# Peptides against a protein of PDB entry 4ASU, part 64

Target 1, 270 residues: chain A of PDB entry 4ASU
Amino acid sequence: ATLKDITRRLKSIKNIQKITKSMKMVAAAKYARAERELKPARVYGVGSLALYEKADIKTPEDKKKHLIIGVSSDRGLCGAIHSSVAKQMKSEAANLAAAGKEVKIIGVGDKIRSILHRTHSDQFLVTFKEVGRRPPTFGDASVIALELLNSGYEFDEGSIIFNRFRSVISYKTEEKPIFSLDTISSAESMSIYDDIDADVLRNYQEYSLANIIYYSLKESTTSEQSARMTAMDNASKNASEMIDKLTLTFNRTRQAVITKELIEIISGAA
Target 2, 83 residues: chain B of PDB entry 4ASU
Amino acid sequence: FTFASPTQVFFNSANVRQVDVPTQTGAFGILAAHVPTLQVLRPGLVVVHAEDGTTSKYFVSSGSVTVNADSSVQLLAEEAVTL

## One batch from the design tools (peptide; aimed at target 1 D140 V143, target 2 E78)

Design b2_p24_2 (made by RFdiffusion4)
Pose (drawn by RFdiffusion4):
Structure b2_p24_2 (pose): chain A 181 residues (1-270 with 5 gaps), chain B 83 residues (1-83), chain P 24 residues (1-24)
Amino acid sequence: ATLKDITRRLKSIKNIQKITKSMKMVAAAKYARAERELKPARVYGVGLIIGVSSDRGLCGAIHSSVAIIGVGDKIRSILTFKEVGRRPPTFGDASVIALELSIIFNRFRSVISYKTEYSLANIIYYSLKESTTSEQSARMTAMDNASKNASEMIDKLTLTFNRTRQAVITKELIEIISGAA
Amino acid sequence: as target 2 above (83 residues)
Amino acid sequence: SEEEEELKEALEELNEKLAERAAE
């Protein structure tokens, strides 16, 4: 309730809001990279339960929608392939998955809407390229919603700060008048 | 005729005369009228004879060539670079 | 860099195993 506590809390939530907004544009830039590389990947990959995701969270209902194997460390987290989503998926990554060894992944539609031999590695590559395009655009909205929630929280606390600031001024003033009187 | 690597796409549904292709057993030149077959590639060159008579030369490390029941061929390699 | 070398090796190994299966 003290001004010091409110000033500390404002700076704390502002830091979260700046970071979440900073990841909205990052997901927007990385999604633009992912879609640019999805066009040649879709024309490349045309011709057992495999879950495709990533280590990197903060992407909304992507890991929860997909429901030994299992690519993406967050899919094993419910009940394996690790270190994906930090960098764009290469064909070599899809090759290692095929080397160690009917498939579930998130297909890219737009920014809002989604759906859940040598040829076998091409399906894994197709899923990896589709998944990261899906993972990044979903993150773009997840951090946009988080930036909205943190801003609403700052507005509520600013009103508290103004009430407390007024209450401190009047209290100091009363202590002066009474001390005089 | 479709020719693509994971990185870039060279031909998208040609519309081409013939394509020389490296295969595990020697080499195969796929004409417009060729038998339906499924083949796997080896380290070798790919020569694309354009419809206007011109030539295109690329290199292939590995992959697959697929010619369907119709007059359609899809050639895909892990890496294809010039030169 | 080391991860890229490991991936190149994994591609060579996969191509060898597929070549063996195609020979069979």

Design b2_p24_2_s1 (made by RFdiffusion4, then SolubleMPNN; from b2_p24_2, 8 letters changed)
Fold by OpenDDE base, seed 5:
Structure b2_p24_2_s1 (fold): chain B 270 residues (1-270), chain C 83 residues (1-83), chain A 24 residues (1-24)
Amino acid sequence: as target 1 above (270 residues)
Amino acid sequence: as target 2 above (83 residues)
Amino acid sequence: SAEEEEKRKALEELQKLLAERAAA
């Protein structure tokens, strides 16, 4: 490689390093906010899931329609955040198909669709875009919930798959159940709940769905920002190592050029 | 007893004496060993009576309330403010 | 700014945790 080529590459990598460092700082700020906002969101979301855990709602085996909601975002450069969700979605879809279930998919965030489009395009109902630029709000979750309920797909049971935040260095892809109104209303375990009006139950379910989606978005966002910080840090370190290597190469090449020029001067071969 | 909004937690698995909630079907008081029920909130006043006799008042916009068989209660409001 | 300080703290914590993982 010529000195010019090495210099050009050095400049390029240095610019990349600047970008990755900047992105790391941005991700750190977003992470700090997300973590703070996750605390109440987790209590809220876990509270909403408590009914389903305590009631032990079972879906009859003859019910075949299953909905998978994958939660991620539109933004890349966050390590395995998107691929982990997609992997679990694929696994769940395959398991359900093997059990004779019909599977439909909703993607929250464009990256899920990007990963699964080739293999699961026919199973997608809707993909929500513009996720991840701003912190998710309860309003956002409500919109997603409403669109799901109005999609016309009469699922019996569903699964929401998202990355649960554990720590700045750890997340876990988890699955939580979603039940249709019909499944809840027909569940034997719900008989202990006294005189539930059908309209009340419908409204309750709408809130429950929005609550769970909101919770998943908050967990996903916090996990994503943490993972992005790590990814950008790693990228910055890799860039630094490459800069060091190229700098050494530059110095060696420069010395060789100088030596060659000196030989040409001394030999008169110029 | 858990009482939270998406952005704020007021009670997290706390023991309380009574919670008065505004529901679409009418306001009711949740006491110890209340029968399991599901309700949706209407805009109104939530009153929490602590075991020590302290009373706290909150305004809620909408949401849900769940009373479980194990006497656990989840009050989940879309918006809530301390009064 | 308070935001910058939070960024700095988060970055420092991240660096510490990453260092611990690399040493493990």
Scores: peptide ipSAE 0.030, ipTM 0.832, DockQ to the pose 0.014
OpenDDE base, seeds 1, 2, 3, 4: peptide ipSAE 0.020, 0.000, 0.022, 0.025; ipTM 0.814, 0.809, 0.823, 0.825; seeds 2, 3, 4 fail the geometry check

Design b2_p24_2_s2 (made by RFdiffusion4, then SolubleMPNN; from b2_p24_2, 10 letters changed)
Fold by OpenDDE base, seed 5:
Structure b2_p24_2_s2 (fold): chain B 270 residues (1-270), chain C 83 residues (1-83), chain A 24 residues (1-24)
Amino acid sequence: as target 1 above (270 residues)
Amino acid sequence: as target 2 above (83 residues)
Amino acid sequence: AEEEERKRRAMEELNRLLAELAAA
């Protein structure tokens, strides 16, 4: 490689390092906020899931319609955040298909669609875009919940798949159940709640769905920002190592060029 | 007893004596061993009576309340403020 | 739209460069 080539590459990598360092700082700030906001969101979301856990709602085997909601974002450069969700979605879809279930998919965030488009395009109902630019709000979750309920797809049960935040260095892809109003209403385990008005139950279910979606978004966001911070840190370190290597190569090449020029001057071979 | 909004936690698995909630079907008091029920909140006052005799008042906008067979209660408001 | 496309292209380029850095 010529000195010019090495210099150009050095410049490019230095610029990348600046970008990754900047992105790390931005991700760190967003992570700090997300982690603070996750604390109440987790209590809220887990509280909403408590009914389903306590009631142990079972869907009859003859019910075949299953909805998978994958929760991620539109933004890349966050390690395995998107691929982890997509991988679990694929696994769940395959397992359900093998069990004779009809599977449809909702993607929260454009990255889910980007990963699954080639293999699962026919199963997608809708993809929600513009996720990840700002922290998710309960309003955002309500919009998603409403659109799902109004989609016309009458699922029996579903799974929401998202990355649960564990620590600054760890997340876990998890799934939580979603049940249709009909499934909840007909569940034997819900018999202790059988005196509940149908309109009340419908409204309750709408809140529950919004609550779960909100919770998943907050977990996902916190996990994503943490993962991005780590990814950008790693990229910055890799760039630094490459800069050092190329700098050494540059210095050696420069010395060789100078030596060659001196030899040409001394030899009169100009 | 858990009482939370999306942005704030007021009670997390706490033991309380009584919780008065404003529901769409009418306000009711949740006592110990209350029958299991699901309700939707209407805008109004939530009153929490703690075991120590302390009474706290909150305004809620909307949401849900769940009373389970194990006497656990989840009060989940879209918006809530301490009054 | 043009600015978003420019940002998208820049991000794609960054991703490619990062992938190259990771492979090295």
Scores: peptide ipSAE 0.025, ipTM 0.852, DockQ to the pose 0.015
OpenDDE base, seeds 1, 2, 3, 4: peptide ipSAE 0.025, 0.025, 0.024, 0.025; ipTM 0.848, 0.850, 0.846, 0.855

Design b2_p24_2_s3 (made by RFdiffusion4, then SolubleMPNN; from b2_p24_2, 11 letters changed)
Fold by OpenDDE base, seed 1:
Structure b2_p24_2_s3 (fold): chain B 270 residues (1-270), chain C 83 residues (1-83), chain A 24 residues (1-24)
Amino acid sequence: as target 1 above (270 residues)
Amino acid sequence: as target 2 above (83 residues)
Amino acid sequence: EERERELEEARRRLNALLAEAAAA
């Protein structure tokens, strides 16, 4: 490679490193906010799931309609965040189909659709776009919940799949159950709860769904920002290593050129 | 007893004597060993009576309250503020 | 030659990371 070629490559990599460093800083700021906001959201969300865990709500085997909600975002450059959710969705869909269930899919974030559109396009009910530019709010979750409930798809049971935040370097794709009003109302385990008006139960379920969606969005956002920060850090480090290697190559090549020129001068061949 | 909004936690698995909540059917007092129930909150006052006799008041917008068989209580408000 | 191989490997790693980042 000529000195000119090496110089061009060095310049290009340095520019990439600058971009990745900047993106790292942006991701770090968003992560710090997301992590702070996740603390109360987790208490709130886990609280909303407590009923389903304690009541041990089960869906009868004869019920066939299952809803899968995948939670991610529209934004890339965050490692395996989207692919992990999509992989779990595919696995769940396949298992449910093998069990003779009807499966419908909702994607939160455009990346889910981008990954699954070829293989699962017919199963998609709706995809929510414009996710990930701003931190999710309870209002956003409520809108998603409302649209789901008004979609006309009368599911019996559902699964919400999202990345749960563990640490700055770790997330885990998890699934939480969603139940329809009919499933909750018909569950034998609910008999211990005092006479609940049907309207009250409906409203309660609407809040529950919104709560779970909100929780999943907060977990997903925190995981995503952390993963992006890590990815950009790794890219910056790799760029740095490449810069160092190319710089050494440049110096060696330059020395060789100088030596050659000196020999030519001494020999009278210049 | 857990009392939280999406953005703030007021109580997390705390022991309290009594919680008064505003429901659509009226004010409801949750005591120790209350029967399991589900209710939806209306805008109004929540009063938490601590074991030490202290009383805390909150205003909530909407939400839900769950009393489970194990006597655990989840009060989840869309918005809540300390009064 | 060994150094050129190391550079090429580093480049591949960087490109893979960038591609993963772009695909994500």
Scores: peptide ipSAE 0.021, ipTM 0.840, DockQ to the pose 0.011
OpenDDE base, seeds 2, 3, 4, 5: peptide ipSAE 0.020, 0.020, 0.012, 0.019; ipTM 0.836, 0.835, 0.818, 0.835; seed 3 fails the geometry check

Design b2_p24_2_s4 (made by RFdiffusion4, then SolubleMPNN; from b2_p24_2, 9 letters changed)
Fold by OpenDDE base, seed 5:
Structure b2_p24_2_s4 (fold): chain B 270 residues (1-270), chain C 83 residues (1-83), chain A 24 residues (1-24)
Amino acid sequence: as target 1 above (270 residues)
Amino acid sequence: as target 2 above (83 residues)
Amino acid sequence: KEREEELRKAREELNELLAAQAAA
């Protein structure tokens, strides 16, 4: 490589390093906010899930329709965040198919679709885009919940798959159950609950779904921002190493050029 | 007793004497050992009576309330403010 | 293993960025 080539590459990598450093700082700021907002969201979301844990709602085995909701975002450069969710979605879909169930998929965030489009295009009901530019709100979750409920797909049970935040350096992909109104209303374990008006139960279920989606979005966002921060830090360090290597190469090449010129002068060939 | 909105936690697994909630079917007082039930909140006043006799008032917009068999209660409001 | 995967992904992403910048 000529000195010019090395210089050009150095300039390019330095520019990338600036970008990754900037992105790291942005991710750090977003992470800090997301973590703060996750605290109440977790209490809220876990509270909503408490019913299902305590009631131990069971779906009859003859019911075949299963919905998988994968929660991620539109934005890349966040390590294995998207692939982790997609991997678990694939695994769950395969297990359900092996059990003779019909599987439909909803993707929250465009990256889920991007990963699964080739292999699972026929199972996709809808993909929600424009996820990740701003922190998710309860309104956003409500919109998703409403669209799901109005999709016309009458699932019996479902799974929401998302990355749960553990720490700045750790997340875990996990699954939470989603139940249809019919499944909840017909569950034997719900008999201990006083006669619930059908309209009340419907509204309750709508809130529950929105609550769980909101919770998953908040967990996902926090996990994503932390992962992006780490990814950008790693990218910046990698760029730094490349810069150092190229700088050494540049210096060696420069010395070689000088030596060649000196030899030409001494030999009288110039 | 857990009382939270998406953005704020008011009570987290706390022991309370009584919670008055505004539901679509009417106002309910939730006492210890209340029968399990599910309700939807209407806009209105939530009153929490603590064991120490302290009373706290909140305004809620919408949401849900769950009373479980184990006497745990989850009050989940879309929006809530302290009064 | 998870950290290694993250590092691998970050490197891949960096390479993609480099390729995109070179094409621009």
Scores: peptide ipSAE 0.042, ipTM 0.874, DockQ to the pose 0.013
OpenDDE base, seeds 1, 2, 3, 4: peptide ipSAE 0.022, 0.024, 0.025, 0.023; ipTM 0.841, 0.849, 0.843, 0.855; seed 3 fails the geometry check

Design b2_p24_3 (made by RFdiffusion4)
Pose (drawn by RFdiffusion4):
Structure b2_p24_3 (pose): chain A 181 residues (1-270 with 5 gaps), chain B 83 residues (1-83), chain P 24 residues (1-24)
Amino acid sequence: ATLKDITRRLKSIKNIQKITKSMKMVAAAKYARAERELKPARVYGVGLIIGVSSDRGLCGAIHSSVAIIGVGDKIRSILTFKEVGRRPPTFGDASVIALELSIIFNRFRSVISYKTEYSLANIIYYSLKESTTSEQSARMTAMDNASKNASEMIDKLTLTFNRTRQAVITKELIEIISGAA
Amino acid sequence: as target 2 above (83 residues)
Amino acid sequence: EAEELQEEAKEALAEAAAEVAELR
């Protein structure tokens, strides 16, 4: 309730809002990179339960929608392949998955809407390239919603700060008048 | 005729005369009228004879060539670089 | 280390594809 507590809390939630907004544009830039590389990947991959995701969270209902194997460390987290989503998926990554060894992944549609031999590794590559395009755009919205929630939280606390600031001024003033009187 | 690597796409549904292709057993030159077959590749060159008579030379490390019941061929390699 | 594993995985898949071609 003290001004010091409110000023500390404002800076704390402003830091979160700046970071979440900073990741909205990052997910927007990485999604643009992912869709540019999805066009040649879709024309490349055309011709057992495999879950395709990533280690990196903060992407909304992507890991929860997909429901030994299992690519993406967050899919095993419910009940394996690790270190994906930090860097764009290469064909070598899809090859290692095939080397260690009917498939579930998120297909890219737009920014809002989604759906859940040598040839076998091409399906894994097709899923990896589709998944990260899906993971990034979903993260773009997840951090956009978080930036909105943190901003609403700052507005509510600013009104509290103005009430407390007025209450401190009047209290100090009363202590002066009474001390005089 | 479709020729693509994971990185870039060279031909998108040609519309081409013939394509020389490296295969595990020697080499195969795929004409417009070729039998339906499924083949796996080896380290070798790919020569693309364009419809206007010109030539295109690429290199292939590995992959697969697929010719369907119709006049359609899809050639895909892990890596294809010039030169 | 990850790049070496990827090279080895490509070689192994090429060998496996050659074995399947011989079986055919």

Design b2_p24_3_s1 (made by RFdiffusion4, then SolubleMPNN; from b2_p24_3, 11 letters changed)
Fold by OpenDDE base, seed 1:
Structure b2_p24_3_s1 (fold): chain B 270 residues (1-270), chain C 83 residues (1-83), chain A 24 residues (1-24)
Amino acid sequence: as target 1 above (270 residues)
Amino acid sequence: as target 2 above (83 residues)
Amino acid sequence: MREEREREAREALARRAAEAAAAR
């Protein structure tokens, strides 16, 4: 490589390092906000799941319609965030199909569709786009819940798959159950709840669905911003190491050129 | 007793004496060891009676209340403000 | 130890976020 080629490559990598450092700072600011907003959202979302955990709602084996909701975003450069959710969705869809269940998929964020479109395109009901530019609101979750309820797909049970935030360096892909109104109303374990009007139960289930979606979006967003910050940090470090290696190569090549020029001057071959 | 909105937590696994909630069918008082129930909230006043005899008032927009068999209560409001 | 490192990481991130907000 000529000194000119090494210099051009050094300039390019230094520019990449500046971009990745800037993206790291933007991800850090978004992460700090997301983590703060996740604290109340987790109490709220776990509170909404408490009924389903305590009532031990079981779906009868004869019930065949299963909905998978994958929660992610449209935005790349966040390590394994999207591929982890998509991998869990594939595993769940395969297990349910092997059990003779009908599986339909909802994607929250375009990245899930981008990964699954070749193998599962026929199973997709809808994909929600424009996810991850702004922090998710309860209004956004309510819109997703409403679109699901209006989809005309009468599922018996479902699974919401998302990345749960553990720490700034750790997330885990997890699943939470979603139940239809009919599954909740027919559950033997619900008989202990005093005379619940069918309209009350419907309104409760619709609100619970929005709550669980909101919770999953907040967990997903916090996990994603943390993972993006880590990915940009790693990219910045890798760029630094490459700059150091190329700088050493530049210095060695420069000394070799100077030595050659001195020999040519001394030999009279210039 | 847990009372939260999407953006704020008022009570997290707290012990309380009584919670009065505005339901569509009327005002409902949740006491210790109340029978399991599910209700939806109408816009209105929530009153929390603490064990020390203090009372706190909140306005809620909408939401749900759940009383479980283990006497745990989840009050979830879309919007809530301290009064 | 683990919680303390997580707290220090949060505080370092919050400081960097504040510096990035002040530089705008």
Scores: peptide ipSAE 0.000, ipTM 0.830, DockQ to the pose 0.015
OpenDDE base, seeds 2, 3, 4, 5: peptide ipSAE 0.000, 0.019, 0.000, 0.020; ipTM 0.817, 0.852, 0.828, 0.868; seeds 3, 5 fail the geometry check

Design b2_p24_3_s2 (made by RFdiffusion4, then SolubleMPNN; from b2_p24_3, 13 letters changed)
Fold by OpenDDE base, seed 3:
Structure b2_p24_3_s2 (fold): chain B 270 residues (1-270), chain C 83 residues (1-83), chain A 24 residues (1-24)
Amino acid sequence: as target 1 above (270 residues)
Amino acid sequence: as target 2 above (83 residues)
Amino acid sequence: SRAERERAAREALAERAAALAAAR
């Protein structure tokens, strides 16, 4: 490589390093906010799931319509965040198909569709875009819930797949169940709940779905910002090491050029 | 007893004596060992009676309340404010 | 918009940076 080539590469990598450092700082600020906002959201979301965990709601085997909701975002540069959700969605879809279930998919965030479009395009109902530009609000979750409920797709049960935040260095892709109104209303385990009006149950399920979506968005956002911060830190370190290696190569190449020029002068080949 | 909004936690797995909630069907008092039920909140006052005799008041907008067979209660308001 | 083009350019450059991070 010429000195010019090495210098060009050094300049490019130094520019990348500046960008990755800046993105790390932005991700760190967003992570710190997301983690604070996740604390109440987790209590709220886990509280909403408590009914389904305690009631041990089972979907009858004759019910074959299954909805998979994959929760992610539109934004890249967060390591395996999107691919982890997509991998779990693929595994779940394959298992359900092998069990003779009909599977439909909803993507929250454009990245899910970008990964799954070639293999699962026919199973996609809708993809919610514009996810991850701002912190998710309960209003955003309510809009997604309402659009899902009004989609005209009558599922029996479903799975919401998202990255649960564990720590700044760890997330886990998890699944939580979702149930249709008909599945909840017909569940034998719900018989212990006193005289529940059908309109009350419908409204309750609308809140429950919004609550679960909100929770999943908050877990996903915190996991994503943490993973982005880590990815940008790793990119910055890798850029630093490459700068050091190229700087050594530059110095060696410069000395070789000087030596060659001196030999050419001494030999009279100038 | 858990009482939370999307943005704030008021009670997390706490023991309480009684919770009065505004439901669409009317005022509902949740006592110890209340029968399992599901209700939807209307805008109104929540009153929490703690075991220590303290009483706390909250205004809620909408949401849900769940009373489970294990006597656990989840009060989930869309918006809630301490009064 | 100009701001959207600058955002897209930063995202594309960052994708190249993340690809460099994932290659280890």
Scores: peptide ipSAE 0.041, ipTM 0.868, DockQ to the pose 0.015
OpenDDE base, seeds 1, 2, 4, 5: peptide ipSAE 0.024, 0.000, 0.035, 0.024; ipTM 0.853, 0.818, 0.864, 0.857

Design b2_p24_3_s3 (made by RFdiffusion4, then SolubleMPNN; from b2_p24_3, 13 letters changed)
Fold by OpenDDE base, seed 3:
Structure b2_p24_3_s3 (fold): chain B 270 residues (1-270), chain C 83 residues (1-83), chain A 24 residues (1-24)
Amino acid sequence: as target 1 above (270 residues)
Amino acid sequence: as target 2 above (83 residues)
Amino acid sequence: SREEREQKAREALAAAAAAAAAAA
């Protein structure tokens, strides 16, 4: 490579490093906010899931319709955030299909669709786009919940799959159950709950779904921003190493050029 | 007893004496060993009576309340403010 | 330890967030 080529490459990598550093800072700011907002959201969301855990709601085996909701975002450059969710969705879908269940998929965020489109296109009901540009709000979750309930797909039970935040360096892909109104209303374990009006139960279930979706979005966002920060840090370090290597190559090449020029001058071959 | 909004936590797995909640079907008091129930909140006043005798008042917009068989309670409001 | 690494990462994050807030 000529000195000019090396210099051009150095300039390019330095520019990439500047971009990755800037993206790291942006991700860091978003992560700090997301983590702060996750604290109450987790209490709220876990509180909403308490009924399902305590009531031990079971879906009859004859009920075959299963909904999988995968939660991620539209944004890339966040390591394995999307692929981890997609991998678990695939595994769950395969297991359910092997058990003779009908599986439909909802993607929250366009990245899920991008990964699963070729293999699972027929199973997709809807994909929610424009996820991850702004921090998710309860309003956003309510919209998703309403669209799901109005989709016309009468599922019996379902699973919401998302990345739960553990720490700045760790997340875990998890699954939480979702149940249809019919499944809840017909569950034997619900008999202990006294005098539940059907309209009350419907409204309760709408809140529950919105709550769980909101919680999942907050967990996902926090995990994503953390992973993006790490990915951008790694990219910045890799760029630094490349700069160092190219700088050494530049110095060696420069010395070789000088030596060659000196030899040409001394030999009179100029 | 857990009482939270999407953005704020007021109580997290706390022991309380009584919680008065505004529901669509009417206001009721949740005592120890209350029968399991599910209700939807209407806009109104929540009153939390702590074991130490302190009383806290909150205004809530909408949401849900769950009373479980194990006496655990989840009060989840879309919006809530301390009064 | 893992916890020490997490704490160091949190501190670095807090510093980066503070720097970003100061730059904004």
Scores: peptide ipSAE 0.019, ipTM 0.852, DockQ to the pose 0.014
OpenDDE base, seeds 1, 2, 4, 5: peptide ipSAE 0.016, 0.000, 0.018, 0.019; ipTM 0.842, 0.811, 0.853, 0.858

